# Peptides against a protein of PDB entry 8HF1, part 48

Target 1, 320 residues: chain A of PDB entry 8HF1
Amino acid sequence: NVMLYATKPTEVMVSFPHQEQVLTVTRLISAEIEKFYVSLDLMNIGVQPIRRSKSLQCLRDPSKKSFVKQLFNDFLYQMKEYGIYAASIAIISLIVEFDIKRRQAETLSVKLMHRTALTLCEKIRHLLVQKLQDMTYDDDDDNVNTEEVIMNFSTPKVQRFLMSLKVSFADKDPKDICCLVFVERRYTCKCIYGLLLNYIQSTPELRNVLTPQFMVGRNNISPDFESVLERKWQKSAIQQFRDGNANLMICSSVLEEGIDVQACNHVFILDPVKTFNMYVQSKGRARTTEAKFVLFTADKEREKTIQQIYQYRKAHNDIA

## One batch from the design tools (peptide; made by RFdiffusion4, then SolubleMPNN)

Design b1_p12_5_s4 (from b1_p12_5, 8 letters changed)
Fold by OpenDDE base, seed 2:
Structure b1_p12_5_s4 (fold): chain B 320 residues (1-320), chain A 12 residues (1-12)
Amino acid sequence: as target 1 above (320 residues)
Amino acid sequence: MKLSYQPLELIE
């Protein structure tokens, strides 16, 4: 029962400026994805062979196109919410996913669809990497994974998040750290994980302090499509976090799935708290005596966020 | 530009 733990965490709100990063590259990428959607709608995928497995209702051809569009829409969301640097990592996840789907394609038409998606992802990757390199002063240092590049190509939200990590954990004993980072979307977990790996590696004060892992929520819609590899990764990541081999865990809907995560001293909510349940459950993981519960809000949404948190506090106190 | 760390605001 998460409600019975007497230690209320210190609630902290970090404000960030609302800057629409209107970069030419983001507009170009969005336009290339829209052109691809038009092409995708014109593709004849044919009739998919009905896999006779009893539980898999015939995912008609629209579902495969819909899945491709969902991945690109999630990429566009990540690029907007987390920035170009995060997008450069997110696009690799799409490349991997579409390559798997291309190899698993039972028809030539489906194989070609995923190949076209891959070609677009490689073009997007090139555009992103080129933009990251344009700010490296030294032509010889192809290393786009510096603290400066990460910070400059991250959204104000991600910048404030990374700064909050640096201030909170610089030169601390890794054993004294148990940190959760909550994000809304499953794909964001992997994207922010990759960003944090590079940021920690480029930040001397954090390199031997933070060891991140990530957990993606189980896809309740199709547990049968959850790869054996994804399930193995989730189990391994949880175990590493329990054993103290990882001290920062990036999570999405993990708490809704009943995954028992240990009590933490830091909980970061990177995305807006949309539900009372998310507020109570995530806050309820910050259980140590000096636990911090950190929220991020745009300056323009600050008052609305405060009012929402007060409503959730009131509702929580009325139930407790 | 040194991104000035704005102090964490306590939600009182």
Scores: peptide ipSAE 0.103, ipTM 0.720, DockQ to the pose 0.658
Fold by OpenDDE base, seed 3:
Parts: C-alpha cells; sequence; structure tokens
Structure b1_p12_5_s4 (fold): chain B 320 residues (1-320), chain A 12 residues (1-12)
C-alpha cells in the first residue's frame, strides 16, 4: 500500500500596507458618476419588452438602467481595489460595451442613454490618461505603459502581486510554469489581464517567460446571455493553457464550477478568500510537489486572515 | 523603497 502522500502545497501569505491613495482624480471621477446616476434616474426610457427566455422562469432582464449602473459600480470597485492604472484599462471595456449597446438600441431614448454613458466614459478615460502622463517628466515619451508608471499608479496589493510574479518567475523556463491567478469579480479578470500584458511587456525578465490568458466564468444565471464570442474566447483560452501556449491563467471563482484545468505549480489569490469552498477549490489546483499557494492580505487584517485560514485548514482536515 | 517580498510561510 503506497500511501500516495498528497503533497500539500506550501501556503504563503504576502502582507501589503493599507494605504487608501485618496487622489483628487478618483474623487472627481466618483462625483461625475454620482451626478450621472441622478441624471440617469430622471431619464424616461419607456417600458422594456420582457424577453421570454426559453426557460419557464421569466428572468426579468435587468433594467437597461440597472445594467449601466452595475458597469460603473464595477469600474469604481476596480479603481479603488487595483488603482488608477487598472482603472484606465477597465474604462476601455465600458466604452466598448456602451458603444455596442448604443448600436443595438431599439429606441431613440435608449440610444441617447447609452450615448450619455459613453461620453462620460470618454471623459473618465481622458482624466485617467492625463494623470498617468503627469508623472512622465519627458514630454516626448507618451508611453504610459512603463513598469514605473504601472507600479506607481497601482494599489499596494497590486504592487505586491506584480513583485511576487517577478521574484517567482524571473529567468525561469516558460514550460516549467503553470500559474493560476484568482480574482473575485468577472470584470477584474479582463482588467488584470490587460495590466499583466503591459507589465510583462515592460519587464525584460518576464517578456519571454510569462504568457497570460484570462477566463471569464459562465454566468450561472443565464448561459444564453453570454455572447457566442465570449464562449469561443473562453474555449480558446482554456485550450491555449492546456497546450502550454499560455502558462498564466486569470480566473474568477468559476474554476470552482468543474472546468478541468491542469495541476498548477503556482496559485495566487489576489482578492480576499471569503468562503471555505473558495479556499479548498483554489488550493486544490496547486497539486505539484513544489506547488505554492499565495494569499494577499492587508497588514491590518493579517491576524484575522490567519485565523480564518486556520479554521479552513481544520475544517478541510476534518472532511478529508 | 525596496518592497521586501518576505513570503511568510504559514508554519503549521
Amino acid sequence: as target 1 above (320 residues)
Amino acid sequence: MKLSYQPLELIE
């Protein structure tokens, strides 16, 4: 009886200083979004036709207004949690979405609503890009995508994450790397993917080492609302990761839903572990002999985080 | 400031 001792991954906790970077630009952007919400509530867009989904449950399509507010609320969250540089990438995704919704608008009132949202996103993008440029001393170097700019305009959490990647993967063979990065929110996957592409391109030690991809989860609520394009992208991204054409995968909590991802040697949890299931499922992907499971915590929350992890370890050992 | 990456191994 060879007891295959399941090699437990090495658990690592990285602390970061809790600094609320209260920049004037973030306050201005938040105030502009709040003013827009007041204006949006006053807009008459008419009665929306109830789309009959084929499933017997009349899933009320979220009001076109509630969807607009959700996208801006997710943007505000990303700006707060990941910083101004990440926000400059996140706003592009909103611009693309509102332009699509503007073109697909069935009524003039809905078209005008999405146009007003788009104009606000363009203003926000300009304010963010201008702030990124204000730290480049040289008038001639319009390149806001340097390692220095990315680091200076990222939150302490993101700074520690990027440093952890550089220390872990500098000058390694790309074939020996199988890395997962977990984030809480669906829209964060694409934002952190764009940030990592620019960071890897600006960091010589990582350019030929890391090839990132991202996977957005299936919306459990309605697989029919996922665009055919998003489903094709997800299948392609998973296949590239399986074939070794990508060695770093950014995922939301959806890898929990039975997507067969290879055994990884590195698992990074960028956002706080909120549930026992998230802890067990994410840790369960770190299956190689030298696998690392890396958590990030604010210094102020360190003791609370350690106690939560200890409780999850105990609960996991009682079930195993 | 050299952000010291000290991975704290959660010693069991």
Scores: peptide ipSAE 0.040, ipTM 0.679, DockQ to the pose 0.542
Fold by OpenDDE base, seed 5:
Structure b1_p12_5_s4 (fold): chain B 320 residues (1-320), chain A 12 residues (1-12)
Amino acid sequence: as target 1 above (320 residues)
Amino acid sequence: MKLSYQPLELIE
């Protein structure tokens, strides 16, 4: 019962400027996805063989078109919210997913649909990588993973997040760090994990200090779609964090599943706090005496965010 | 661009 611990972490709000990334590449990618949606809507996937053993998701969308659109919408969200560097990592997850779905396709029409989606993802990946390389004189993929490239192609939110990590953890003992990073979406966990791996590797002050892991909540809607590998990896990641072999855990709002994670000294909320439960549960993980609870807000949303946090504080104090 | 570290504002 996380509510009973009146832990008063230091609450910190980090403001970031609202910059619309007016990149031609992001507009081009968005337009290509929109064109693909029109094409996808015109695709006759026909009658899918209804096997009785199909997960509830397969029963809800036998065409699997909604799932394809969901993945691209999640990608578009990540590109908008985290920037084109994060998008270059996020697109790889789509490529992997669509390749799996293509191989698992029960019909030729579904196979072709996933193949078309995969082809679009490869085009998007190329456009993103090319744009990252425009800042590097060398065409080598390794040169796009510099601190400079990561920072320049990240949104102001992600820039402030990375800066906050560097300031908070530079040259610290890794044993003194127990950090949680909360994100809203499941897919963002992998994206931010990949971004952090590259950022930490490119930042000498963090390279031997931060060891990130990510945890994706159980998809209550379809536990059957979680590969045995993903479940094993999640268990391993949690165990590594418990054992202190990892000191930074990226998680989606899965605090509902009662993941008994040790008391953390840092909790970062990278995405907006949308619910009182998320506020209480995430804040309730910052349990050490010097624990920090860090929120990120756009400057334009600062006042609204402050008001919302005060409402949550009041509501929490009225229950405690 | 030197990203000026804007100080973390404490939510009082």
Scores: peptide ipSAE 0.021, ipTM 0.635, DockQ to the pose 0.649
Fold by OpenDDE base, seed 1:
Parts: C-alpha cells; sequence; structure tokens
Structure b1_p12_5_s4 (fold): chain B 320 residues (1-320), chain A 12 residues (1-12)
C-alpha cells in the first residue's frame, strides 16, 4: 500500500541549457573505452569454475565481461550527464571495484581482465585530473576541488543544481533542512555525493549548513562482502539522516523498495522523472507545508516535461 | 489552485 499522501509541495522546475560537451578529453576517453571493449571481446577468460558454494552464484563468464562493460557504460553516462568533474570522482568507484575484482579473481585470465580495466581507469583518471588542472595555476590536487573548478567542469544541469542548493540553503540553520536528492543510477549517488562534499567545503555559505549522505539500492545480485558493507553504510546513512546528523540525502530509485525516509522540506529530482511511481514516491517525501519539489529539465525538453508532469498529476489525483 | 511551475530564477 503506497499511501498516496496528498502532499501538495510547491513544484518548481529549473531549466538548463542543453550543452553538448564538446571536450576533446571526453572524446579521447570514449575512444579509449571503445578500444578497450574490442580488446575485452577478444580476451579468452575461459569457463569460470562453478564454485559449489550455494551462496555465491558464480557469475558466468559472459556476465563478468558484461559487468565490466556496464561499469564503463555507467561511467560514460555520468561523464555526459554530470560533467568531467563528476567523472573524476566516478572513475574512483570503478578503480575500487576493479581492484576488488582483481584481488578476488579465481583465474589468471580474469585477474588480467580486471587489471587491464584498472589500468584504463587510471589512464582515464589522469586525463580527467589533467583537464581539471588546466584552470589551476598550481599542480596541487587540492586546487581542483574549488567552487570555480567544480562549476566550470560540471554540466549545466549540475551547475543549476548547485546554484539551487546555494540559493536555498545559504547560511540557514542545518536543523531546518531536510533535503532529498534523487538520481536515476546507483553509481551517480556516489559521484554526486563526492561532488557535493567538495562543493560544500569550497562554498563558505554551505559549510556547516549541509551535511550530505547517500544511499544506494540493495544490489540483489550478490550477497558479497560489498553488499554487507553497503548495507551497513545504508543503515548508518539512513540513521544519520533520521537523527538530523545528515540533512541532505542522495538516493536512487531505492525509495521504491520501502526505505522509510522521513518527510522532507526539499526534494530535488536531478535526473528526468521516467515513471509515475518515481514521481509519486519522490513527491510524497516532500510533506511539509512549505516543502519544495524541484525538477531539472533541459530547455529543449521543457514542454515535454511539463506535459509529462501534468499527466502524472492528473493520474495521481484520479487515484487519490 | 493550478500549481504554476515557477522557474526558480536562479539569479545569475
Amino acid sequence: as target 1 above (320 residues)
Amino acid sequence: MKLSYQPLELIE
């Protein structure tokens, strides 16, 4: 029973210019990933031994290559949708994942596959960091985490999101803030979290005002050690958000799975609302009388977005 | 009340 709480938050739509990233670095990175896919397809990783352990569904060999490609495809998506600054953070998640998989590799061929993927990630990281440093006079890695660098190397969507946070929360009491940020993809939670940490730290008006956390969906795929750590992290993050120790929560569509998140006064939908359920559930978290429900749309998609939201509103009212 | 989508005019 999704209790359709008849919440009437103020709905706000923020438009942003559609800018195609015409960066040479993004083209180079994409080309390197495509070359890697050709190499990956030629790799003979053999037939993976089905471990007799009941709990570890040994991912069949096709699934291992597919998983590697999925991670790089998710990275490419994040680079496109959020910008090269967010990509510089997103690539770290791939590095961590491939290093774990390299260490856990049961065969030399699989170990080599993950090592090759890791080497590519390090190359991509270097290319991204080098590009971020083009705006810095000093070769110090910390200088790439300024408000200016974050803004300049973020997509217009992310720029408008960060500006919306600054305008909404500058110099406010942290206790008066209960903010949700919805993103489509699991890995986007981590990169936007990292971006927000750096942005908040570089923005005096948001220092000590916003304390971000993130939650990631239960990957039902493997009860691996990562899933336990992630479950612990999720529980801790949710508890911190409930206790008011965190006042901004980044989440993917995980709220569909019955995570009882508190009533919030701000809900940001960073990615397009693709489903009626996502609309109802996310909007249903904006429950205070002064609650804001903020959507982001490209100028080109503005009318289509308005019509879609109107349809969702109508459908919601017909069920309520 | 038609909830008008007010663009948050983020003052540039």
Scores: peptide ipSAE 0.013, ipTM 0.582, DockQ to the pose 0.094; fails the geometry check

Design b1_p12_6_s1 (from b1_p12_6 with Y2F Y8I T9V)
Fold by OpenDDE base, seed 3:
Structure b1_p12_6_s1 (fold): chain B 320 residues (1-320), chain A 12 residues (1-12)
Amino acid sequence: as target 1 above (320 residues)
Amino acid sequence: PFPRVPPIVLPP
């Protein structure tokens, strides 16, 4: 039951220039991942045991090679969509995952595969950090987390998002803020969370104003694949947001109807609205009298985005 | 200074 409460938030569209960050480092990283895929295809890891889930459905554990390729493809997407600063945070999540998989490997061949993936992630991390340091005269790792470095090494979309946060929330009472940030993909929630922590810490006007959290929607694929730690984190994050201990929540578009979050005064849609359901569900969270619903669009896609929103508004009014 | 593109309020 989508309670179509006819709250009419103010809809705001922020345009950004379409600039592909054509950095030499991004081309080098892409080429290293492609070389690794050729090597990965040649690796003999043997027959993988089929894990039987408790639900009697033989969920084929995705090929351990397919999982490795998925994580690197997700990383390449984050680097393209959010920039090299976001990529420097995203690569740490891959390092942690491949180290866990390396330690949990039942065979020497699988252990070696995850070790090779981990070695590539460390090389990518070094290339990214070195590029972030090119703006700093000092070799100190702490200098890469400045507002200037974050802004310079983020895509125009992320730059406009961060500026919109600063303009919206600078020097406000944290109690008056209830903000949602929607992203398309689950892995982006953690990446944008890490970016926002560093940006808020480096921005005096936001440091005591915004307290971010992130929540990944339940995996529809199986509750058995959701780690006990991930479920505990989600429960803690939503409780902190309900209690007002966090006032900004980053969510994937898979906020299934079952996540009871309070009425928000700000909703930011960082990624393109691809479906009517995403539009209705995200807009339906902006339920206060002065609520703002903020969309980001490339300048070249502006007219197409306006037409799509108008179609979604019409379809929403025909159901209400 | 990044060029501040003013946000567009979409008409109701």
Scores: peptide ipSAE 0.270, ipTM 0.809, DockQ to the pose 0.168
Fold by OpenDDE base, seed 1:
Structure b1_p12_6_s1 (fold): chain B 320 residues (1-320), chain A 12 residues (1-12)
Amino acid sequence: as target 1 above (320 residues)
Amino acid sequence: PFPRVPPIVLPP
């Protein structure tokens, strides 16, 4: 019995214009990934011996091609939903994962596949960084991490999110802040974390005010896929947030399964609320008397989002 | 300056 404590946070909706980023670089990157998928489908990787792990991972393509495609599809989603600046951070996570997989490859064909994927990621990274540099007069890599570059190469959703953080937390005492940021996907946590680190560092009013952490939902299906390092890092990040050494936590929706995070005064839902459970659980973390629950919606989806929230409120009141 | 669209408080 999840006691649905009727938390009455102030619900706030922030609208943003629906802009499809029609950048030539995003079209080029998408086309390069599609060409890579065609080449990947033609690669003979052989049948890898299915190590009988009892986990539902037996449904993953024994060639590991499906995992490679999943990572690039998650990258394409992040580029579309969060923008080019977020994509420049997201691609680094792919580079790290493919380099690890290349080193751990049991066969030469699998090693070559991960090497080809890595080469594409480096090309994508270069295209993204070059596009960020088009707004900087100086070729120095540090100049791409300015507030202006971050804002200009972020989607309207991310722009409104960053503005909402600045307005909410500028010049506040760090001890008075307990903020959760919910995102849909696991990889988005790392991407938005990196974006927030750079944004906070570039924004004087947020320097020494916000200390972000992220938490990747445990895939309970395979504790073996989480490196001992990732599990240690997650435990450390949660502990830092409990101890007040971090005051902003980025979480994927996978917080449903028993991560005891303290009551927060701010909850931001960066991605659309797709389920009643996600609404209730995320809202149920905003437990302080003056807690704010902030939703982001495209202007076109505003009415539909409002109607959905009223349906969830009604359903919550009928159960509580 | 990005247009400050004021957040809308959803009525209770």
Scores: peptide ipSAE 0.261, ipTM 0.809, DockQ to the pose 0.166
Fold by OpenDDE base, seed 4:
Structure b1_p12_6_s1 (fold): chain B 320 residues (1-320), chain A 12 residues (1-12)
Amino acid sequence: as target 1 above (320 residues)
Amino acid sequence: PFPRVPPIVLPP
């Protein structure tokens, strides 16, 4: 139980400016998704065959429309919170998921729904890639993966996070690094993983220093949607992090359920700390004497965030 | 160059 250890890592707050500038491309993408939702609501999918699997999701969304909307809403969140570069990676995950669901469709109506969603994802991908190419003279997809493009098309939060990694880990021994990065959402783990792979590869001071992995929580709500591949990947990623073959692990909140992860010297909280449990569990992984616990906050929310952290510290000290 | 904002160490 991580709550029983009074860990005293150095708590660090990194502030970032609020980004008020909405890009025209993000407005166009949002409008295309809204138009798609209107079309999706008009689609008659008919009665879905009752699959023998008593999954709670089949009971909640018999039309499978709410799941499609959830994926696009999660994408819109990632585009807003992490920027258009992260969105260009996030959209690939939607493409893969909708293509799998299109192939697994038991009815023509469901197949058509997933095909329409896939066509929208390809349009969104094109709009994002075209916008990333505005900084490149060449139409080559590899030219969009530079440190400059990644930084320019990331939110101020992500920019400060990447800078904090560079300052913390430039030219260090990989063996001395045990880093956790906490994010709120499952799909954000994979998106930030892809962004970090490209950033590390584009940053000479980090190429041989940081080896990232990601861990997505088990989808207990729909074990049928967890590909055998995802379950194998999770086991492999945890083992690589234990063996020191990976030294940076991106995690969603699901590290709460009994996965013993080693003591870390760095813990980054990329998303807002919404609960006392998240604060205690994430901080409880920073167990070394020189451990750093790094939080990111918007300048407008700085005072509120500081007050919340002091309340969590007090509550933690009253229980310890 | 993006401005390096120094991190704030939260007092104990």
Scores: peptide ipSAE 0.251, ipTM 0.812, DockQ to the pose 0.168
Fold by OpenDDE base, seed 2:
Structure b1_p12_6_s1 (fold): chain B 320 residues (1-320), chain A 12 residues (1-12)
Amino acid sequence: as target 1 above (320 residues)
Amino acid sequence: PFPRVPPIVLPP
């Protein structure tokens, strides 16, 4: 019962300027995805056999098209919310997913659909990497993973997050760090994890200080379709965090579903707190005496965010 | 150099 221990972490708000990265590359990528959706709608993939798995609760969209569109919509969201550097990592996850689905395709039409999606992802990856290379004099792929490139091609929110990590954890003992990073979407966990790996590796003050892991939220798709590999990976990641082999965990709403994680010194909320439950559950993980609960807000939304936090505090005090 | 905007401690 996480509600009983009124841990009062220090609540910190970090503001960031609302800058829409109006990059030509983001417009081109969005236009290519929209063209692909028109093509996808014209594809005849046939009637898929409704394999009644016994767990009838998740109506698989019988059209594998909706799932393809969902992945690209999640990618577009990540590109907008986290920047083109994060998008260059996010697109790799789509490439892997579509390649798996292409290999597992039962029909030629479904195989071709996933192949077309994969080809688009490869094109998007090239456009993103080329744009990251515009700041580098050297054509080497490793040169795009510098602190400078990561910072310049990240949104102001992500820039403030990375700066907050650097300021909070530079030259600290890794044993004294237990950090949670909350994000809204499942795929954001992987994207921010990859970004953090590269940022930590490029930042001398953090290389031997932060060891990140991530937790992928349960697929809203039936547990029958969570690959045994994904479940095994989640168990391994949480065990590494418990054993202290990882000291920073990126997680989505999975911690609300009763995954027991240790008491943390730092909780970062990278995405807006949309619900009272998210506020209480995430804040309830900051349990040490000097624990920090860090929120990020756009400057334009600052007053609204403050008022929302005061409403949540009031509601929490009325229940406690 | 990214401007270090100091974090705001929300009053208790």
Scores: peptide ipSAE 0.279, ipTM 0.820, DockQ to the pose 0.168

Design b1_p12_6_s2 (from b1_p12_6 with Y8V T9V)
Fold by OpenDDE base, seed 5:
Structure b1_p12_6_s2 (fold): chain B 320 residues (1-320), chain A 12 residues (1-12)
Amino acid sequence: as target 1 above (320 residues)
Amino acid sequence: PYPRVPPVVLPP
């Protein structure tokens, strides 16, 4: 039980400016998704036969429209929270998912729905990549993955996170690093993983220092919908991190599911700490001597965040 | 592009 160890990691709060991001491309993408939702609501997908499979999911979305909207809403969240560069990676995950669902479609109407969603994702991808290329004179897709492009097309939060990694780990021995990065959403793990791969590859001081992996929490709502590939990836990623072949692990609420990982010297909380349990569990992974527990907060939310962390710290000390 | 944030100094 992680609650039993009164670990005293050094708690660090990194603030970032909360600016309303007025990017024209972000508005265009949002408007295209909204237009797509209107079209999606008009699509007659037919009454899917309620397959008598006792899984609660067959009852929630007989049309599979809500799942399509959920993926686009998660994309819009990632674009807002992490920026255009992260969104260019996140959209690939949607493309893969909709192509799989298009191939698995039992009806022509469902196949057409996923094809229309896929066509929109390709349009969004083009708009994002074009915007990344506007700063590069070269049309080469590899030129958009520079440290400068990543930083210029990442939100202030992500910029502070990347800078915190660079300052913390530049030219260090990879064996001395055991880092966790906590994010709120399952899909953010893959997005931040892809961003980190490109950032590390473009940052000489982090090349061969950081080897990232990601864990995607088990979808307890539908173990049947976890691809065999995702389950294999999760097992491999956890094992690589245990064996020291990966020294940075991106995870969501995976630790609530009883996944045991080794003691870490760095824990980064990229998204807001919403629960006392998340605070205790994530902080409880920072167990080494001189372990750091790093929180990110918008300047606008700084006071509220400080008060919340103080309450969690007090409540944790009253139990320890 | 997003506004560039100043460098962060983490405590040692």
Scores: peptide ipSAE 0.407, ipTM 0.894, DockQ to the pose 0.790
Fold by OpenDDE base, seed 4:
Structure b1_p12_6_s2 (fold): chain B 320 residues (1-320), chain A 12 residues (1-12)
Amino acid sequence: as target 1 above (320 residues)
Amino acid sequence: PYPRVPPVVLPP
């Protein structure tokens, strides 16, 4: 139980300016998704065949429309919170998922619904890639993966996060690094993983220093939708991190359920700490004597964040 | 592009 260990890592709070500027491309993408929702609501997909698997999801979304909307809403969140560059990676995950769902469709109407969603994802991908290319003179996809493009098309939060990694780990021995990065959402793990791979590859001081992995939580709601590939990936990623073949692990809140991860010297909380449990569990992984626990906050939310962290720190000290 | 933020120094 992580709550019983009085870990005293150095707590660091990194502030970033609030992003008020809405880019024209993000407005266009949002408007295309809204138009798609209107079209989706008008689609008659008929009665879905009752699959023999008693999955709670088939009971919650008999039309499979709410799941499609959930994926696009998660994408819109990632585009807002992490920026256009992260969104260009996130959209690929939607493309893969909708193509799988299209192939697995038991009815023509469901197949058409997923095909329409896939066509929208390809349009969004084109708009995002075109916007990344506005800074490159060359149409080559490799030219959009530079440190400069990543930084210019990432939100102030993500820019501060990447700079914090560079300052913390430039030219260090990979063996001395055990880093966790906590994010709120499952799909954010894969998106930030792809962003970090490209950033590390584009940053000479980090190329041979950081080896990232990601761990997505088990989809307990629909074990049938966890591809055998995802389960194998999770097991492999955890093992690589234990063996020291990976030294940075991106995690959603699911490290709560009994996965013994080694003591870390760095813990980054990329998203807001919403619960006392998240604070205690994430901080409880920073177990070395020189461990750092790094939080990110918008300047507008700084005072509220300070007060909340002070309350959590006090409550943790009163029970430890 | 998003506004570029200045470099960050993490306290020791």
Scores: peptide ipSAE 0.385, ipTM 0.863, DockQ to the pose 0.803
Fold by OpenDDE base, seed 2:
Parts: structure tokens; C-alpha cells; sequence
Structure b1_p12_6_s2 (fold): chain B 320 residues (1-320), chain A 12 residues (1-12)
């Protein structure tokens, strides 16, 4: 029973200009990934032993190549949707993942495949960091984590999101804040979390106000690949948010899977609302009397977004 | 760099 709390949140729509210009560095990175895919397809990694654990109905790609391509495709998506700064954080997550897989490789061929992927990630990281440094006179790595660099190397969507957080939470009591940020993809949670940590640390009005956490969705890939560490980390992050040690939670569709998250006063939907269920479930977390439900839309998609939200509101009112 | 967007004011 989702208690239909009688108080509907205030719905806010924030528009942002569409980013038409593809940066040269993003084209270079995309071209390097495409070259890597050609090389990856030529790699003979042998037949992987199908360890049929009876519980693992999930079709493990026996080649492990599809998973490598998925990670790079998710990175390319994050670079496109959130920008170069977010991509510089996202690539670190790939480096960690491929290094773990390289160490866990049962065969030399699989080890070499993950090593090649890792080397590409290191190259991409250098290209991204170099581009962030182009605006800084000082070669110090700490200088790339300023509010200005973050804003200049974030997409218009992310800039509007960060500005919306600043306007909403500047100089507020951290106890009065319970914020959810919904994103579509699992890896976006980590990327936006890292971006928010750096942005909050660089923004005096937010440093002692916002304490972010993130929640990674369950891998649809078997619980056997969810490291005991990832599950422990998820439980810890949720507990910190429940205990008020964190007041902003970045989450994917995990809240649809019945994770009990407290009533929030702010809900931000950073990515497009693609389903009625996502609309109802995310909106249903904004439960306080003055709760805000904030949507982001590109100016070019504004009319379409308005019509879609109107349809969802109508459908929700017909059920309520 | 990406184009800088103007400030947003969220409605109260």
C-alpha cells in the first residue's frame, strides 16, 4: 500500500539549452573506443567455461567482451549526457572495474583483454584531465576541481542541476534537507556522486549543508557478481541516509525494487522520465507538505515533456 | 568548455 499521502508535491520543470556542439576531445575519445572495439572483436579469448551455477540463469556473455563494450558504452553515454568533467570521474570507475577483472582473470587471454581495456581507460583519463587543465594556469590536479571548472565542463543539464541545488540549499540547515536525485543508469549514480562531492567542496554555501550518498541498483547480473563489498556499501549508504548522516541520495531505479527510503522534501529527476511507474514512484517519495519534485528538460523537448507529464498526471489522478 | 547557462530561479 503506497499510502497516497494527501499532499501532492509542487512540480517544477527546469529547462536547459540543448548542447549542439560536440567537443573535439569527445570525438577523439569516441574514435579511440571504436578502434578498441575493432581490436576487441579480433581478440581470441577462447571458449570460456560455462560454469552453470544453477542460480545464474543470467546469460553471462561467455566471451566477457559484451560486458567490456557495455562499460565503454555507458561511459560514452555519461560523457555525452553529463559532460567532460563527469566523464573524468566515470573513467576512474572503469579503471577500477577493469583492474579487478584483470586480477581475477582465469586465462592469459582474458587478462590481456582487460589490460588493453585498462590502457585505453588510462589514455582517456589523460585526455580528459588535460582538457580540464586547459582552463587552469596551474598544473596542480586540485585546481581542476573548482566550481568554475566543474560548471565549464558540465553539460547545460548538469549546470542547471547544480545551480538548482545551490539555489535550493545554500546556507540551509542540513537537518531540514532530505533530497533524492534520480538517474536512469547505475553508473551515473557514482559519476554524479563524485561530481557532487567536488562541487559541494568547491561551493562554500553547500560545504556544510549537503552530504551526498549514492545507491547503486542491483546488478541484473547475478548476485554472485555483486561483490560482498558492493552489497555492504549499499546497506551502509542507505543507513547513513536513514540516520541523517547523509541528506542527499543519488539513486537509479532501485527505489522501484522496494528499497524503503524515507519521505523526502526534494526529489530531482536528472534524466528524462521514461515510464509512468518511474513518475509515480519518484514523485511518491516527495511526501512532505512543501515537497518539491523537480524535472529537467531540454528546451527543444519542453513541449513534448509537458505533454508527457500531463498524461502521467491525468493517469495518476484517475488511479488516486 | 560547454556554453554557460544563465542562473536558474526555482519557483518558491
Amino acid sequence: as target 1 above (320 residues)
Amino acid sequence: PYPRVPPVVLPP
Scores: peptide ipSAE 0.393, ipTM 0.869, DockQ to the pose 0.817
Fold by OpenDDE base, seed 3:
Parts: C-alpha cells; sequence; structure tokens
Structure b1_p12_6_s2 (fold): chain B 320 residues (1-320), chain A 12 residues (1-12)
C-alpha cells in the first residue's frame, strides 16, 4: 500500500484592517428596519395554517413574520460584513422574494405585510444606489459597477479578497484554474456571486480568465423546502464546474460530504473558520500539487486565528 | 467610502 503522500496545500493567511467606521447610510438603513419591525409586530395577520410536510416531523412553517425578519437580519449581516456594494446586490434578492410572497399571499393581511416589506426594500435600494452614485462626479456615467466603485464600497475583507483574486489569476489560462470560495452563510453565495460577476467584467485582467458559479448547500431543514428551480440551478452549476465551463465556485460551508467536486488548485475561505469540520472539509478540496489554501483574518484577530488554525492542523495530523 | 487597503502580495 503506497500511501500516496497527498501533497499538503500551501496555507496562506491574508490580514485586513478591522472596519471600525460606521457609514451614515448603514445607520439609516438599520434604523428603518428597526422601525419596520415595530410596525410588523403590530400587524394582525391571523392564524397561519400549519403545512404538514409528508415527513412525520411537523416542521412548524416559520411564522410569516419570522421569515420576513430573517431575510432583513440576513441582509443587515451582509451589509455589515461585505459592505454597501454587496448590500445593493443582496437587497434585489429580498425584493424578488417579497414580490413572490406578495403574489402567493392567501389573505389580504399577509399580502399587505409583504407589500410593506417590499416598499421598505425599494427605499433601501434607493439609499444604497444613491450612495454608490455619490462618487461618480460626472452625471453622465451612471455605471456603479466599476472596479473603483466596487472597491470603495466594499469592506476591507472584501477588498483583500478581490485583490487576492486579481494577483492570483491575472492573465492566466482559464483551464489551469479550479477555484473554490467558501462563505459561512447560504445567502452570501448569491451576493458574492453577483459582486464577482461585476468585478470580473470591470477588470480586464480577469474578464476572460474567471467564470464564476455559485452553489448553495442542501437545506438540512427539509428537501421539501428546496424549490425545484433551486435544485435545477445547483445541478447545472456543479455540472458547469465539472465540465470546466466554470472555474470558480462559491460555496457555503455546508458543503455536505455528498457534493462531489473535483480537486481544486485554489481554496479561499472568505469568512472565519469556526469549526474543525469546516477546516478539514475546505482544505481537503485543495488536492493538486501546487494547491493554495487562503484564509482571511482581521488584524486584531490574527494571533487568535493563528492559534486556532495550528490546533486544527495538529488535530488533523493526529487523525491522518 | 470604506478605507482603502493597500495591495496584497501573496507569497509565491
Amino acid sequence: as target 1 above (320 residues)
Amino acid sequence: PYPRVPPVVLPP
């Protein structure tokens, strides 16, 4: 039994300055969402029917109000962690979801609740887009999708991530690239995908080099809540990545062991590694001879991150 | 805008 000494990927840690500056627009948006929550709590939407899933587990359908609050809380997290530019993309996903829920509403009260949420999303979208446009001195260039606007309205973490992609992949052959980007939360996959599409299109050195896709891990809650469209998208995205039609895949950390992706030469961990399993599963995808495993850390958390990664590396070597 | 971070040189 020749133990193929799997060449260990080169581990790289990229630091970024901690973001202490709270932008005025971010405070305004947070305050508008808080006011909306007060109004939402006062809304009488009646008793919601419990959908019995065919599985014997009566999964309580989350209250229609709880779902609305979850989407706005997820948006607030994205705005904080990734910045105003990422938030301008994330808000479109909320608009689409609330418009679907408004059209599917069985009662006038539920329809009105989703309409009020949609109106708030349009106000937030306007505030974000206006802030992106405030840097374009020339009234004629309404293009908020430039490399400069993306960089200026992204958090230091996202700026370091985009710079690391540019340095790693500028003017390379797209066939030589197999890249994974891991994020903590499912909704972040789509947001970072939209950001990368615009960044790649605005960056000449990457435009014909990187073709991104995104994959959301299966929802552990129930395969019944996964839309047929979402499952079709996941199957198409993974097939494009296997066929080499996409060379960068954005994944949530919930890559359950069942997603067979090929060996990659680059793995980026955009969010903090919170668990040993996340470390092992993500690092285990960097399996080529020259594979790079890139971590991002705030400067203030650098020492703590180094100690944690050292502990995970030791624990992984004790199992191997 | 957010503070601009300096370019990153990834070690070879």
Scores: peptide ipSAE 0.385, ipTM 0.867, DockQ to the pose 0.846

